Peptides against a protein of PDB entry 7Z53. Designs and how they scored, part 49

Target 1, 150 residues: chain A of PDB entry 7Z53
Amino acid sequence: PRIKNQADCIPFFRSCPACPGSNITIRNQINALTSFVDASMVYGSEEPLARNLRNMSNQLGLLAVNQRFQDNGRALLPFDNLHDDPCLLTNRSARIPCFLAGDTRSSEMPELTSMHTLLLREHNRLATELKSLNPRWDGERLYQEARKIV

## One batch from the design tools (peptide; made by RFdiffusion4, then SolubleMPNN)

Design b2_p15_7_s4 (from b2_p15_7, 9 letters changed)
Fold by OpenDDE base, seed 3:
Structure b2_p15_7_s4 (fold): chain B 150 residues (1-150), chain A 15 residues (1-15)
Amino acid sequence: as target 1 above (150 residues)
Amino acid sequence: SERDRLWQAQQAANS
């Protein structure tokens, strides 16, 4: 099911959207978000970016994850490699670079960062399950099939 | 949802 009344929803409240008067489960809320959000924001709209967003170190069809930080063992978005990183420039003391995502604005809006992170985890979860179900699928097949489901 | 239907179809096809 999909959330029908988006106007009454509170997005990203305590890291999850909430809709007063709705009996929709958390999973259903995520499903509604995936149907609403342009997938190009996660996977990239151009091939060079899409390749950089993928984990090419194996044949598991995974998206790339942060190599420096995790959230209690869970994946975070990878860092971008920008010559003039605006995230580093805006807060010199934090020294945290911008995240790499299909949307360049991901690091500028925490809402997008959270959404992309959740969808990253979901993609990798799906790819992992698909690998279990289809052991002979290569990384490209796993990536594409997971992308279709998300 | 559409995602659930696709996932269920995939699981059914491999079971």
Scores: peptide ipSAE 0.014, ipTM 0.419, DockQ to the pose 0.021
Fold by OpenDDE base, seed 1:
Structure b2_p15_7_s4 (fold): chain B 150 residues (1-150), chain A 15 residues (1-15)
Amino acid sequence: as target 1 above (150 residues)
Amino acid sequence: SERDRLWQAQQAANS
């Protein structure tokens, strides 16, 4: 989707423009949708974060998935490892930590969490298909090619 | 970053 008044927004590198607004929820939702093109929300905008979001245990070019939980056999976002985890602090009875994604806002809105989860699954699906089509590609090639398609 | 260090430690412990 396009922001209606982009003239009032400030562009950011590998991120959606920041628009003045009092409702942070609406702003974040728009940012998530507009960042669909570069998918930095999924892969991370910084190299250290990007590496942490990848599955480095093999040469399949996959993104990391949750190691504790699945959704009927389907992948969920991995948990972050934060000191003083805000997700744990806000709801101590749930005892569920924040998810790790390219966008730090992934756990702030259920809509963002869902979108990141879907794109995670799509990347891993694409990487798996590319591996079948190109068995000689290494993990880096698979990761990059899948990222270009997403 | 601290987050990166903690993440790496977690992954190492789980592998």
Scores: peptide ipSAE 0.020, ipTM 0.420, DockQ to the pose 0.207
Fold by OpenDDE base, seed 2:
Structure b2_p15_7_s4 (fold): chain B 150 residues (1-150), chain A 15 residues (1-15)
Amino acid sequence: as target 1 above (150 residues)
Amino acid sequence: SERDRLWQAQQAANS
């Protein structure tokens, strides 16, 4: 069920309001499960997107995290920089953009957002541990090794 | 913790 009062909630965009909600959910879940095998929904399947999903400001091999919000100190997905952001249209007062992830549907379904967020945290956790175990590894190696484990 | 240290480093780098 949709939250009717979204004033204090992160809005999600539905691309097809006239479509049956159950069918959309099933279809998106199937696609998400397919991408889950190689975690492409998290890392992106295209190199330009993959780079945009990384924290390139350091050599820690981390994925980029939201710079505005956290979840009780835990990371959230970064926002995308869409010119025509559909997520901003779902709740004008909240002004919350779509999340940036390897799957463009990350802000269409809370389930996808949650999964992407968890895997983001897991990647960054792994990268952190790998850095501790291998202090000489650069960001690229940390990122790649963490990606292989996820 | 190491995680916190790295997190802080990330925040500093992104500021």
Scores: peptide ipSAE 0.018, ipTM 0.523, DockQ to the pose 0.099
Fold by OpenDDE base, seed 5:
Structure b2_p15_7_s4 (fold): chain B 150 residues (1-150), chain A 15 residues (1-15)
Amino acid sequence: as target 1 above (150 residues)
Amino acid sequence: SERDRLWQAQQAANS
């Protein structure tokens, strides 16, 4: 996979099994943790993207989930709706569109998919719990409060 | 699981 715009990408790095404990490995892990804590990969760093990642059909403050597939009843990342979906074009037999996430690399780097999925589920879990605790909160507040906790 | 299938498909698409 090719990252087209590295400047806009979240700095995600993996550990190096061949050089554990090295300075470069430590630095990479720190950067990865920073990106994880930021959670912009889940929510999006730009408002238009952030809105597209939300479930706007209700006032539950949820993130959008996949409408076609689930993982044993659990949520998966939604598909993007690109006219020329590069994921579909790359592997026509698979017929799997690109995932929509806060990080545009979610499909370019499938290693991120599981983490994004887990955080999506966590957000929606939190939002659901917050709704139960605060029935009068609207979707915006539920979304923001859950986002703060994640 | 469906997650696993999608994961594998995405990896194959990006290879």
Scores: peptide ipSAE 0.020, ipTM 0.437, DockQ to the pose 0.037

Design b2_p15_8_s1 (from b2_p15_8, 6 letters changed)
Fold by OpenDDE base, seed 1:
Structure b2_p15_8_s1 (fold): chain B 150 residues (1-150), chain A 15 residues (1-15)
Amino acid sequence: as target 1 above (150 residues)
Amino acid sequence: MVTPEHFSSRPVPRR
C-alpha cells in the first residue's frame, strides 16, 4: 500500500443519493457522467468542469496544461485545486496535487494519468492543426471541432 | 500516483 501511516485519512465520500420525488425506498446514486462515447473523461460531463479544463487565456481552443511541470517539453495534465486533495494527503513527501481531468480518477493510477495526458495532447495537437488550416476560426469552434475528432 | 521524478526538472515559465 502507498500509505504507510494509518493515522492519515483519505477523504472518501459516499456517492450522493438520487432523490426522485417518488416513494423510492431504494437509495440510488446520482449519475454524474454522460452515457455517450463523447470523451467526457477528457472534457468533463458538466459545463463548469469543461470550462475549467479549457485554456481560456487565448482563442486557440486548447485544453489547460500543467504550469509547473512538463514531460520533456510535452504538456501534462493541469493540477486540480482541491481543498482536501487526496493526492497531497496520501503522499505528503511528493507534494504533487491531483490532476484535473474530465474524470476525477485521472490520478488513481499511472495508466489512467497517461491516457488522459495522451488525449489532452491529442486535443491540443488537433486544435493547433485546425487553427493552421482555418486561421479565421475562433477558440470555441477550434475547441469543439477538436473535441468532435477526439 | 505520479511522483516528481516523472516530471522534467525544468520549471515551466509562469506567464
Scores: peptide ipSAE 0.000, ipTM 0.184, DockQ to the pose 0.053
Fold by OpenDDE base, seed 2:
Structure b2_p15_8_s1 (fold): chain B 150 residues (1-150), chain A 15 residues (1-15)
Amino acid sequence: as target 1 above (150 residues)
Amino acid sequence: MVTPEHFSSRPVPRR
């Protein structure tokens, strides 16, 4: 959406610097993402975020889903709980929070949102099928094995 | 920012 109200602010914070102890005068940014291909855009790069992305109400190894909305009976990304939520600030009329995903940009544009939603659905599909094939697997194993496939 | 209204979305029935 185009911001039409010039009084609305977008919260934009500068990234923390990587301070190499060397005479490097170039300010590098800290990379907060995992350096390997692990679908961190879905699962997060940090353990606290990864836990918040999981459905902890059962032992099915599922990711958390939206509790307010569904797409023709299909899951959507859960909402985030940000103090300065940019989605709430930029779209005050709709009062819709940003989506929670492994990547904070999940709500930036429809293409990103759709891809994150697709991968969340695929994880939950895989975890469900893995539970059917392996009834004795616990929620942690189901989550990790689905994550390895995604 | 993207909202659920950008999709063919329906409210989840409250249990």
Scores: peptide ipSAE 0.005, ipTM 0.233, DockQ to the pose 0.046
Fold by OpenDDE base, seed 3:
Structure b2_p15_8_s1 (fold): chain B 150 residues (1-150), chain A 15 residues (1-15)
Amino acid sequence: as target 1 above (150 residues)
Amino acid sequence: MVTPEHFSSRPVPRR
């Protein structure tokens, strides 16, 4: 086992309950995600996160990409900017931060990272093609139309 | 105020 000291308690926190209505006897957790199937794993469930996931340097409607690394010229997920980054804490020698995606779990396993990377690439491909077909579209429209397709 | 910490399955850093 990774934990050698069995005398220490493992911190385990229960999710906060939603406010009970007058007739609700079942304890539900607060929902922090969108209620729709809207690719929130790519785009986020909150407006501040959604903004941080976008490339705001141009009017191409693109998602932000990694500025340090590429896969044979192909985009990778951008890095997050966490104060206490668990990826940096886990491997201090590599100095690789966690990835930024709509889902915070994007760095938990390579399979999730790969799927988020694929969907980011697909969004950016779609936005680029939509720009070629519709040169007069602004970055917001390109982003939203690409998002509707994904 | 429900802080984002209430939704995180991430280990809370021990203060």
Scores: peptide ipSAE 0.000, ipTM 0.258, DockQ to the pose 0.028
Fold by OpenDDE base, seed 5:
Structure b2_p15_8_s1 (fold): chain B 150 residues (1-150), chain A 15 residues (1-15)
Amino acid sequence: as target 1 above (150 residues)
Amino acid sequence: MVTPEHFSSRPVPRR
């Protein structure tokens, strides 16, 4: 590998090797994530991650938000709970963890963080408006309908 | 790595 210290890497797996078949002479890579444009960068590609990204404390269908910081009253991405958090290693005095998003790269650069934050805010806006329009909808329906729009 | 300090962020009061 080009990077010798893998402890400094974000564990992000986008591709895996294709299984060998009878006529496969070249090892190809296949997508290890979803094959659809499904906003998996916001919601995750796997159910355990998707659950961790949700606010499960209520029936509003919201994504989880930062509990320590907000941007002028606006939500930020929640922090991740990594054992060896690379963000904690970059600034040991501030003790600020990496952000949790559907894409593990959400903390690599400000542009990604900003886009993920925007989409999280949009989901929560949509879920809130959908709740206003449909008071009888439960949190699962609100989440799924907001997710379909994003 | 991006931290909340890159934004005009305010602490949320802990209840």
Scores: peptide ipSAE 0.000, ipTM 0.177, DockQ to the pose 0.047

Design b2_p15_8_s2 (from b2_p15_8, 5 letters changed)
Fold by OpenDDE base, seed 5:
Structure b2_p15_8_s2 (fold): chain B 150 residues (1-150), chain A 15 residues (1-15)
Amino acid sequence: as target 1 above (150 residues)
Amino acid sequence: MVTPDHFSSQPVPER
């Protein structure tokens, strides 16, 4: 049942019903947040988050990377700027914030963190290669073309 | 602590 009282509900929709045709009685689900495959776990589902995930300091079309830490010269996920950051609350001595990614769960499991880190690295690799191949492309085009490949 | 679900659900247009 669609909840009629929206005042008591957090509006969070991941899927919506789809009917594939006039003679098909099977109710399918489509992604209600974004397209079926869009790497929204990397890029976010909303423009403000997508902007925060980008390196806006240059015209290279790169995602933002960690400014404090690297893995043998390789990029890591940037830190988030959360009020009452749960990662800071779990270990107050380490003072390591949660990671910023398109998926907010990026810091819940090391496996998820690793996958997000890999995809961030791949985007930045692609954007860098695309810049080499197309020196006249601006940062927006580089970002969008790299995102399209990922 | 409700982690802000940064997955903004766009309202599905009511047909």
Scores: peptide ipSAE 0.000, ipTM 0.203, DockQ to the pose 0.033; fails the geometry check
Fold by OpenDDE base, seed 2:
Formats: C-alpha cells, sequence, structure tokens
Structure b2_p15_8_s2 (fold): chain B 150 residues (1-150), chain A 15 residues (1-15)
C-alpha cells in the first residue's frame, strides 16, 4: 500500500562497506549473515542476537515469545527493543514495535512475520517434545537439538 | 509493516 501520510518517513540505513582490495572501486556490503544453512533467520547470525532470541528464564531450551499478545493461545514473536524502531517510526498510531527474529526483516511484510512465527512455534514445540523424551537434558542441549531439526 | 489487524491476537493474561 502507498503511504497515506506523507509526513511519515521510511527509515533506511546504508549498509557498512566491505573493505575493497587496492584495485576495487566498487563498494560492496559486508555480509552480516552466516555463510552456511543454519536457520539463522530464526536463530540469528551473531551470538548476542542469538542470546536475545532465547528464553533464558528457564532450562527448557525455548525461544523467547511475545509477552503482550498471543494468537489463540499460540506464541507470537517477541518485540524488539530498538531506539530507532522502524515499526514505531512508520506507524506511530499503532505503537507496535517490530518483532525480534534472527532476520531483521521479520516485520517488513505479514508473510515474513508469519513464517518466522511458524518457525519459532516449531522450535518451541520440538524443544518441549525433546524435553519430554529426554528429561535429563539441559536447556542448552534442548535448544541446540531443536535447532538442528529446524 | 505488521499491524495489530494482521493477527487474531489476544492479550496475554497477567499472571
Amino acid sequence: as target 1 above (150 residues)
Amino acid sequence: MVTPDHFSSQPVPER
């Protein structure tokens, strides 16, 4: 949909440049993603983000979920806590922050949000089932084994 | 952008 309020800006930030070799005049972006298939769209590509995506309140190996909203008792993505949150900046009336996910684009369109929500739910389902099957597993092992399945 | 209208979201009951 076209922005109806022309006073609202869409915040875009320029990516950091990769250092070119001495003969490269073309500006390349730094790759911020993992170079291998590891479901980093769910779990993040960096350790600080990966930690923030986890439910650290228990030893169940779960991902963090929304604390304000649920979908008929089903988990939603947690909200992010960004100072310059693009969701808050572009939709000031709704006052809904962007969702926190491994992929920063999780809130750009409903289809992405839905897929990230589905994968979060699946991880938490898997971790719960793995805990039932393996009561002696700690939260780290549950998280990693669920992550391997996803 | 995700709006509240995109989800059949219910408030989480305060524990």
Scores: peptide ipSAE 0.000, ipTM 0.151, DockQ to the pose 0.044; fails the geometry check
Fold by OpenDDE base, seed 3:
Order: sequence, then structure tokens, then C-alpha cells
Structure b2_p15_8_s2 (fold): chain B 150 residues (1-150), chain A 15 residues (1-15)
Amino acid sequence: as target 1 above (150 residues)
Amino acid sequence: MVTPDHFSSQPVPER
């Protein structure tokens, strides 16, 4: 191998191929995302992730927010709980984990982080307003109706 | 978790 220092290597694995039919010679990846416009970048494409993105401590239909930091009283993305968190590995002194969002790329670029933060804030704003307009709605209905608007 | 490849290599149409 050309790289002698393996201690600083980022593990990178090639995505699994989809099995093509008999007439397709082009290697495609297995699709792990929803195929329709459903704001899956905010809500996730899988039920376990979607649940982890929700604030389950109340019946307000809100997304989970950062518990350690705020931006002048405004919500930030929650932190993820990764075993080998690449954000912690790249800057061990800062001790800032990667952000949890529907899209795993939420921590790759500040621009993505900002957009995910805005969409999270918008969902929570919508859910709060919907609760004000519809006091009898439960947390599931509030979440789903806010999700439909976003 | 297989991260979806950011670059969906769209099949280059065979010219």
C-alpha cells in the first residue's frame, strides 16, 4: 500500500451494487432513500431514524433539537450518537459530535447544516402554530401535518 | 449503513 500511516486513514467503503436485470451493464448503487419528494432530508427515509429525529418527550409533534447549544435562543440540530463519530475523530479537541438529520450529510458542509437547521426550525414553527390553531390535535397529527407542509 | 453514493452516476447514454 502507498499509505504508510494507517492511523489517520478515513475508512471508505464502496457502495453495494444493485443487481441489474439482464440488459443493464451499468453498475448502480442500491437506493436507500425514498423515491418521492417527502422531505426525507429532514425526516429520514427509515422509521428508526424518523423516530430518533422526533421530540418524543411531549405531544407537540416537534423535531428533536440540540440540548447543549442554541443560536440566540433559536434551535440547532441535535447531535448524533455514533460509535465512531467522524466529527469527533477529525477534531478531538473541540469534542463536537456530528449533527443528526434525515440526511447523513448534515455535517459535511456548513451550508447543508444551515439548510437542515432552517428546515428543522420551520417544522417546529409549523407544528407550534398548528397546535395553537388545533388544540385538540395529538403529537402524531401535528407532526404529520407539519411534515406535509414542509 | 450504506451511505447512498452522493454521486449517482447517471448512466452516460451510449452515443
Scores: peptide ipSAE 0.000, ipTM 0.285, DockQ to the pose 0.018
Fold by OpenDDE base, seed 4:
Structure b2_p15_8_s2 (fold): chain B 150 residues (1-150), chain A 15 residues (1-15)
Amino acid sequence: as target 1 above (150 residues)
Amino acid sequence: MVTPDHFSSQPVPER
């Protein structure tokens, strides 16, 4: 190896190969994050993250929204609470934290931020409409049914 | 800082 000091190495794990059922010369990886298309970029792939993305203050099944900023009364992505927040290092004067989303890259590109914001708004719209149609549904059911639609 | 997705490296049992 060209690198002699292992302390200079960033650990990367190679995804497991999908079992080739045929003469497929192309190595495909197994998706081990989620079993199906479930918008995990919005909802997270892990239960602790999924909980942090939810508004747990009520039984409306909503995602958490920004508490400091709004876009003409419309919700924005909540800020993350990272110990070593890289977004706070980008512009020390603005002091804008990274956004919390199911995809950790939500703050890397404005396009991703916009898409996550749109999907968050759509989830919250759906959950609100579902609550209106089904007043007896609890917050968990509202969240899961909105998630299935998204 | 790309948080490495903690793919828990469950050891693939050596077949």
Scores: peptide ipSAE 0.000, ipTM 0.238, DockQ to the pose 0.026

Design b2_p15_8_s3 (from b2_p15_8, 6 letters changed)
Fold by OpenDDE base, seed 4:
Structure b2_p15_8_s3 (fold): chain B 150 residues (1-150), chain A 15 residues (1-15)
Amino acid sequence: as target 1 above (150 residues)
Amino acid sequence: MVTPEHFSSQPVPRR
């Protein structure tokens, strides 16, 4: 049966195909995110998001961390500042926002949250160690070099 | 969605 009520439809768009060469029998999609493995799930694929994921209060090249909670002194993912935060709808009493990460799915499952938290911690560890080894490096260089290692 | 029960997180004291 065809759904007649468009209000019941979830908008789903199929990815655009890559340019077909004369001998391409397999439909590949265009990659519209990043051209290489760059941990964009941690760092984002867009400059505004990447900036929001960074701790811009200092020149240590660190990612932003949670300001409300810690795991036994260890960093957690920062909260997002979404206008219509879906995480706030699940438990209105707890008022826990969604986590901010390069991947918007970071709050969908605890496993994803844990992996993003791990990679955030690893970046911040690397940036801290790189700062120790290279005291003259600025925050941008520390961030980019840590990002290349991750 | 991640719930608070998934974390053994302690509140950071507001300075």
Scores: peptide ipSAE 0.000, ipTM 0.214, DockQ to the pose 0.043
Fold by OpenDDE base, seed 3:
Structure b2_p15_8_s3 (fold): chain B 150 residues (1-150), chain A 15 residues (1-15)
Amino acid sequence: as target 1 above (150 residues)
Amino acid sequence: MVTPEHFSSQPVPRR
């Protein structure tokens, strides 16, 4: 390898190719995202991720929020729990983990982080208002109806 | 269910 210092290397792997049909000359990656417009950047494309993004401590249908930090009383994205967290690796002094969102790119740029934060806040606002209007709705219905609006 | 592991190449064994 040209780089001798491997201690600071970020592990990077090439995505698996989709199986080519008999006449496809273009290498495509396997699609890991939902094939329809469903706000998967907020809610995730897989059930395990979708569950981790939800506040399961109550029946309010809310998304999970940061437990350590707030912006003038406003919610922030929760932190992820990655074994090899690239945010912790890039700035070891700050000790700030990557953010958890439906899209893993939520921590790549401040603009993306801001958009994901806004959509999380909007979901939680909608779920709260829907609970006020429909006191008998459970947390699953509140979450799904807020998700349909977003 | 295709896990995210199905989308990454297996780590080349460090010889």
Scores: peptide ipSAE 0.000, ipTM 0.253, DockQ to the pose 0.026
Fold by OpenDDE base, seed 5:
Structure b2_p15_8_s3 (fold): chain B 150 residues (1-150), chain A 15 residues (1-15)
Amino acid sequence: as target 1 above (150 residues)
Amino acid sequence: MVTPEHFSSQPVPRR
């Protein structure tokens, strides 16, 4: 490590080395927070965030959705509950909070918001279909199986 | 040399 005194370091790891099993001498980096493809932009990388993104009011395994607005009956991302919400500061007249997603940047660009919304809708669609196919599954299993498919 | 565009995981603001 470049820093010799590890006692002064915050233990934060974002990447780890990956060596392909072939004669490739190039050291690659892999995501150390989550798997390479895990939809962490939808589900979050940390358990507290992941819990906040879930609809915990029922056993349907759904993600939380917006309670104020819908798009022609279709779900939108839930609002975040930030003390100093930058979206509220940007447009004080509209009083629209930032969206809550696995990626904190979900409200920075409409394109990101749209992609997160699509993936949220897809998760909830999958969880609903899985519940129809498997009536005995609980909300945790429904959520995890839908998450594996996304 | 494809610079891996760091997916900017912005640090979660410390509450």
Scores: peptide ipSAE 0.000, ipTM 0.186, DockQ to the pose 0.027; fails the geometry check
Fold by OpenDDE base, seed 1:
Structure b2_p15_8_s3 (fold): chain B 150 residues (1-150), chain A 15 residues (1-15)
Amino acid sequence: as target 1 above (150 residues)
Amino acid sequence: MVTPEHFSSQPVPRR
């Protein structure tokens, strides 16, 4: 456990209810994820998140990468910009923010972080190779074609 | 847990 004192809390909020217009009295949660195999853990399930995960500074179709740190020259997941960042709250000594990924759980355990990092690297590799093979493709096409392969 | 030790010590230059 990262928390050594009980005064530190992980901000945990109850999921929003789905309110279908029918007489369903059973509180269900809003489904915020895609229901198909689309690598939404990499790309997000919503357009605003998907845009934040992209490198929009160029037309290379790349995902955003960490701007502070790298792993021996290899890309890492970008940091999120959360107001109440659980990673900062739970480990005040390390001062490492949570990672931004298509899945918010990317920072919960090292295995998830590693898988998201691997898939981000693979997307960026694919987009780079696709650009080499197809110099006339724009950043949107490169991103979408890399996404189809992943 | 990702610690600073898992990262290369050199900051990536902000372009």
Scores: peptide ipSAE 0.000, ipTM 0.179, DockQ to the pose 0.053

Design b2_p15_8_s4 (from b2_p15_8, 5 letters changed)
Fold by OpenDDE base, seed 1:
Formats: C-alpha cells, sequence, structure tokens
Structure b2_p15_8_s4 (fold): chain B 150 residues (1-150), chain A 15 residues (1-15)
C-alpha cells in the first residue's frame, strides 16, 4: 500500500450513472469498456484515449512511453495528466502520478501495472519489427497491425 | 474519468 498513515484518504468517486432514455429507475453504471478481447486495456475503448496513448511525434506506430523514468533502458507506462491525480493525493511524498493506459486501473496494483507495461513493450516491439519488415508502412498501419497481433 | 469499478456489480436485470 502507498498509504503509510491512516489520516490519508483514498479518493474514491462513485461511478457515473448510465441514463438509458427508458423508464428504468435502476441506477446503473456507464459501460466504458469494450466487451471484446481486443486489448482495450492497452489501446483504450474510446478514440480520444487511444490517441493519447499513441506516440504521435513520429510515423513508427508506437505507443507513448514514460519520459521521466525507464527500467534498465526498457519503456514504462507514461504518466497521466490528471488534475486530481489519486496517486499524487494518496502518496504525497513520492510525488509519482498515476500511469496512463487503456484501462484506468493500471495504477491500482503492481500486477496490473506490470501487465500493462509488458503489453506496451510488446506493442512497441512488434511495431518496430513490422517497420523493419515493411519500411513503406506508415505509422497508422504499423500501429493497427501491431494492435491486431497483440 | 469514469473509473471502471473493479467490482461493478452490474445489477442483474430483474425480469
Amino acid sequence: as target 1 above (150 residues)
Amino acid sequence: MVTPDHFSSQPVPRR
């Protein structure tokens, strides 16, 4: 646990309600995830998030990586840019933001963080190899083909 | 930011 004292609160917010236009009086949560095994935990379930997860500075089809930290030269998940970052709020001493991934839970436990990091690395490996094999492919095609393999 | 609740007890639609 990142919390060392019980005076620190975990900022937990109730999920937004799904309001189907029908007379359904039962408060349900918004489904923000795809129902498919499509690696949406890596790529996001929505187009704006998917774009933010991509390295758009080049035409290599890569996912964005951490710009501050590396693991022995290996990529880490990029940090999110949340106004009220729960990771910063829960561990004020470490000052480490939450990670940005296709799933917002990527920072909740080390196991998730590790899996997201692994899949990000694998995507970037695949995109790099695909670029080597297909020098004429643009960044969009590289990204999509790597995504299909993951 | 819709945090997907880990334990989304989706209410079973009552028939």
Scores: peptide ipSAE 0.000, ipTM 0.283, DockQ to the pose 0.020; fails the geometry check
Fold by OpenDDE base, seed 2:
Structure b2_p15_8_s4 (fold): chain B 150 residues (1-150), chain A 15 residues (1-15)
Amino acid sequence: as target 1 above (150 residues)
Amino acid sequence: MVTPDHFSSQPVPRR
C-alpha cells in the first residue's frame, strides 16, 4: 500500500447538493467551476481565488509562485493556506502544504501538479513578454492578455 | 499528494 502510516485518515469531504425544485430523488452535485473555457484550472472560477493566485506585489500581471522552493530556478505553484490541508494531514512527516491553483486537485497527483506548474510558468512567461512588447500596460491588462492566450 | 521527492526543488534564497 502507498500509505505506510495506517493511523492517518484520508480526509474526504462530501460536495454540496444541487437541489432542483422537482421531485428528483437523485442527489446532484453543485458545479463550482465556470461553464466556459477560461483556463479556470489556472486562474480559478471565483474572484477571491483568482486574486489569491495573482502576484499583487508588482504591476507585472504575474501569478503567485512558491516562495520556499524552485525547480532548477523555475517557478513552482504557491502553497495553499488551508486549515484542514489534506497534504499536511496525509504527509505529516514532510510538512509540505498543498499547492494553490485554480483547480483544487492540483496536489492530488504529480501529473496534475506538473501540468498546473507548466501553465503557471507559461502565464508568467507570456506576461513578461507582453510587458516587454507593451511597456505602458499595467498589471491588470498584462494579466488579462496573458490569460486570454493561455 | 505532493512529496518533496517528486520535485528537483532547490530552496529559494531568503532575501
Scores: peptide ipSAE 0.000, ipTM 0.157, DockQ to the pose 0.044; fails the geometry check
Fold by OpenDDE base, seed 4:
Structure b2_p15_8_s4 (fold): chain B 150 residues (1-150), chain A 15 residues (1-15)
Amino acid sequence: as target 1 above (150 residues)
Amino acid sequence: MVTPDHFSSQPVPRR
């Protein structure tokens, strides 16, 4: 093996292969994270993460937003609370934590950060508009209906 | 007793 020290290895589990009914030599994976297109990159695929991504301080069905920074009054992704935050290690002077999103890669490249920020803003816009149209809807319904649209 | 399948979402290594 090219790597001699197992401590340098990151554990990686491959998705289960789809059973090819034909002589397809290409290994396709089965989606085991979500049963449908649900924008899990924004909302997470696990209930605890999904809850952490939500603004639970009110009944508006909003996603959580950054409390320290804004972009010309527009929301940014909230920061994560990682014990060993790799973003804090990369730029010790700026002391900017990694972003919390449904996709853990949200802080790996600016394009992902931008897309997650856009979709977070869109969700919050939709939830706000849905609240205006449906004043009697609770925060859970607002969140789920906005999520279905995104 | 639904055994939670601990699909530990391993942190994607940040390159």
Scores: peptide ipSAE 0.000, ipTM 0.189, DockQ to the pose 0.030; fails the geometry check
Fold by OpenDDE base, seed 5:
Structure b2_p15_8_s4 (fold): chain B 150 residues (1-150), chain A 15 residues (1-15)
Amino acid sequence: as target 1 above (150 residues)
Amino acid sequence: MVTPDHFSSQPVPRR
């Protein structure tokens, strides 16, 4: 192994080998964290992060949105609450924190920011429509059903 | 061929 001291290793597995069918000569890598298509960039791959991404103030199953800024009335990604926020360190005058998303790189790449914003909006749209169609559904069910569609 | 998920969150190493 490249790392000799395994005691200092974080037991994190991002990918695992996959051998499709009977063809043992081809070894592919698959996502070992979650399903290949699970929108983990939106929802996170871990329960604590997933909870932080949710709007827990109501039973609407919504994702959390920015409380300071909107795009012509449309939701933006919420800000993260990092102790040493790299976005605050990069531009001290703007005082704009990094965005909180399922992908921690959401603030590093404008393309990712845009995609996460779009998918957050879509989730919240879906959850809202699902609530309209199913008034008796609780926030957990609304969130999970919207997540399945996304 | 399962291509790497380019959109999955990489855990930022907590420095």
Scores: peptide ipSAE 0.000, ipTM 0.192, DockQ to the pose 0.032

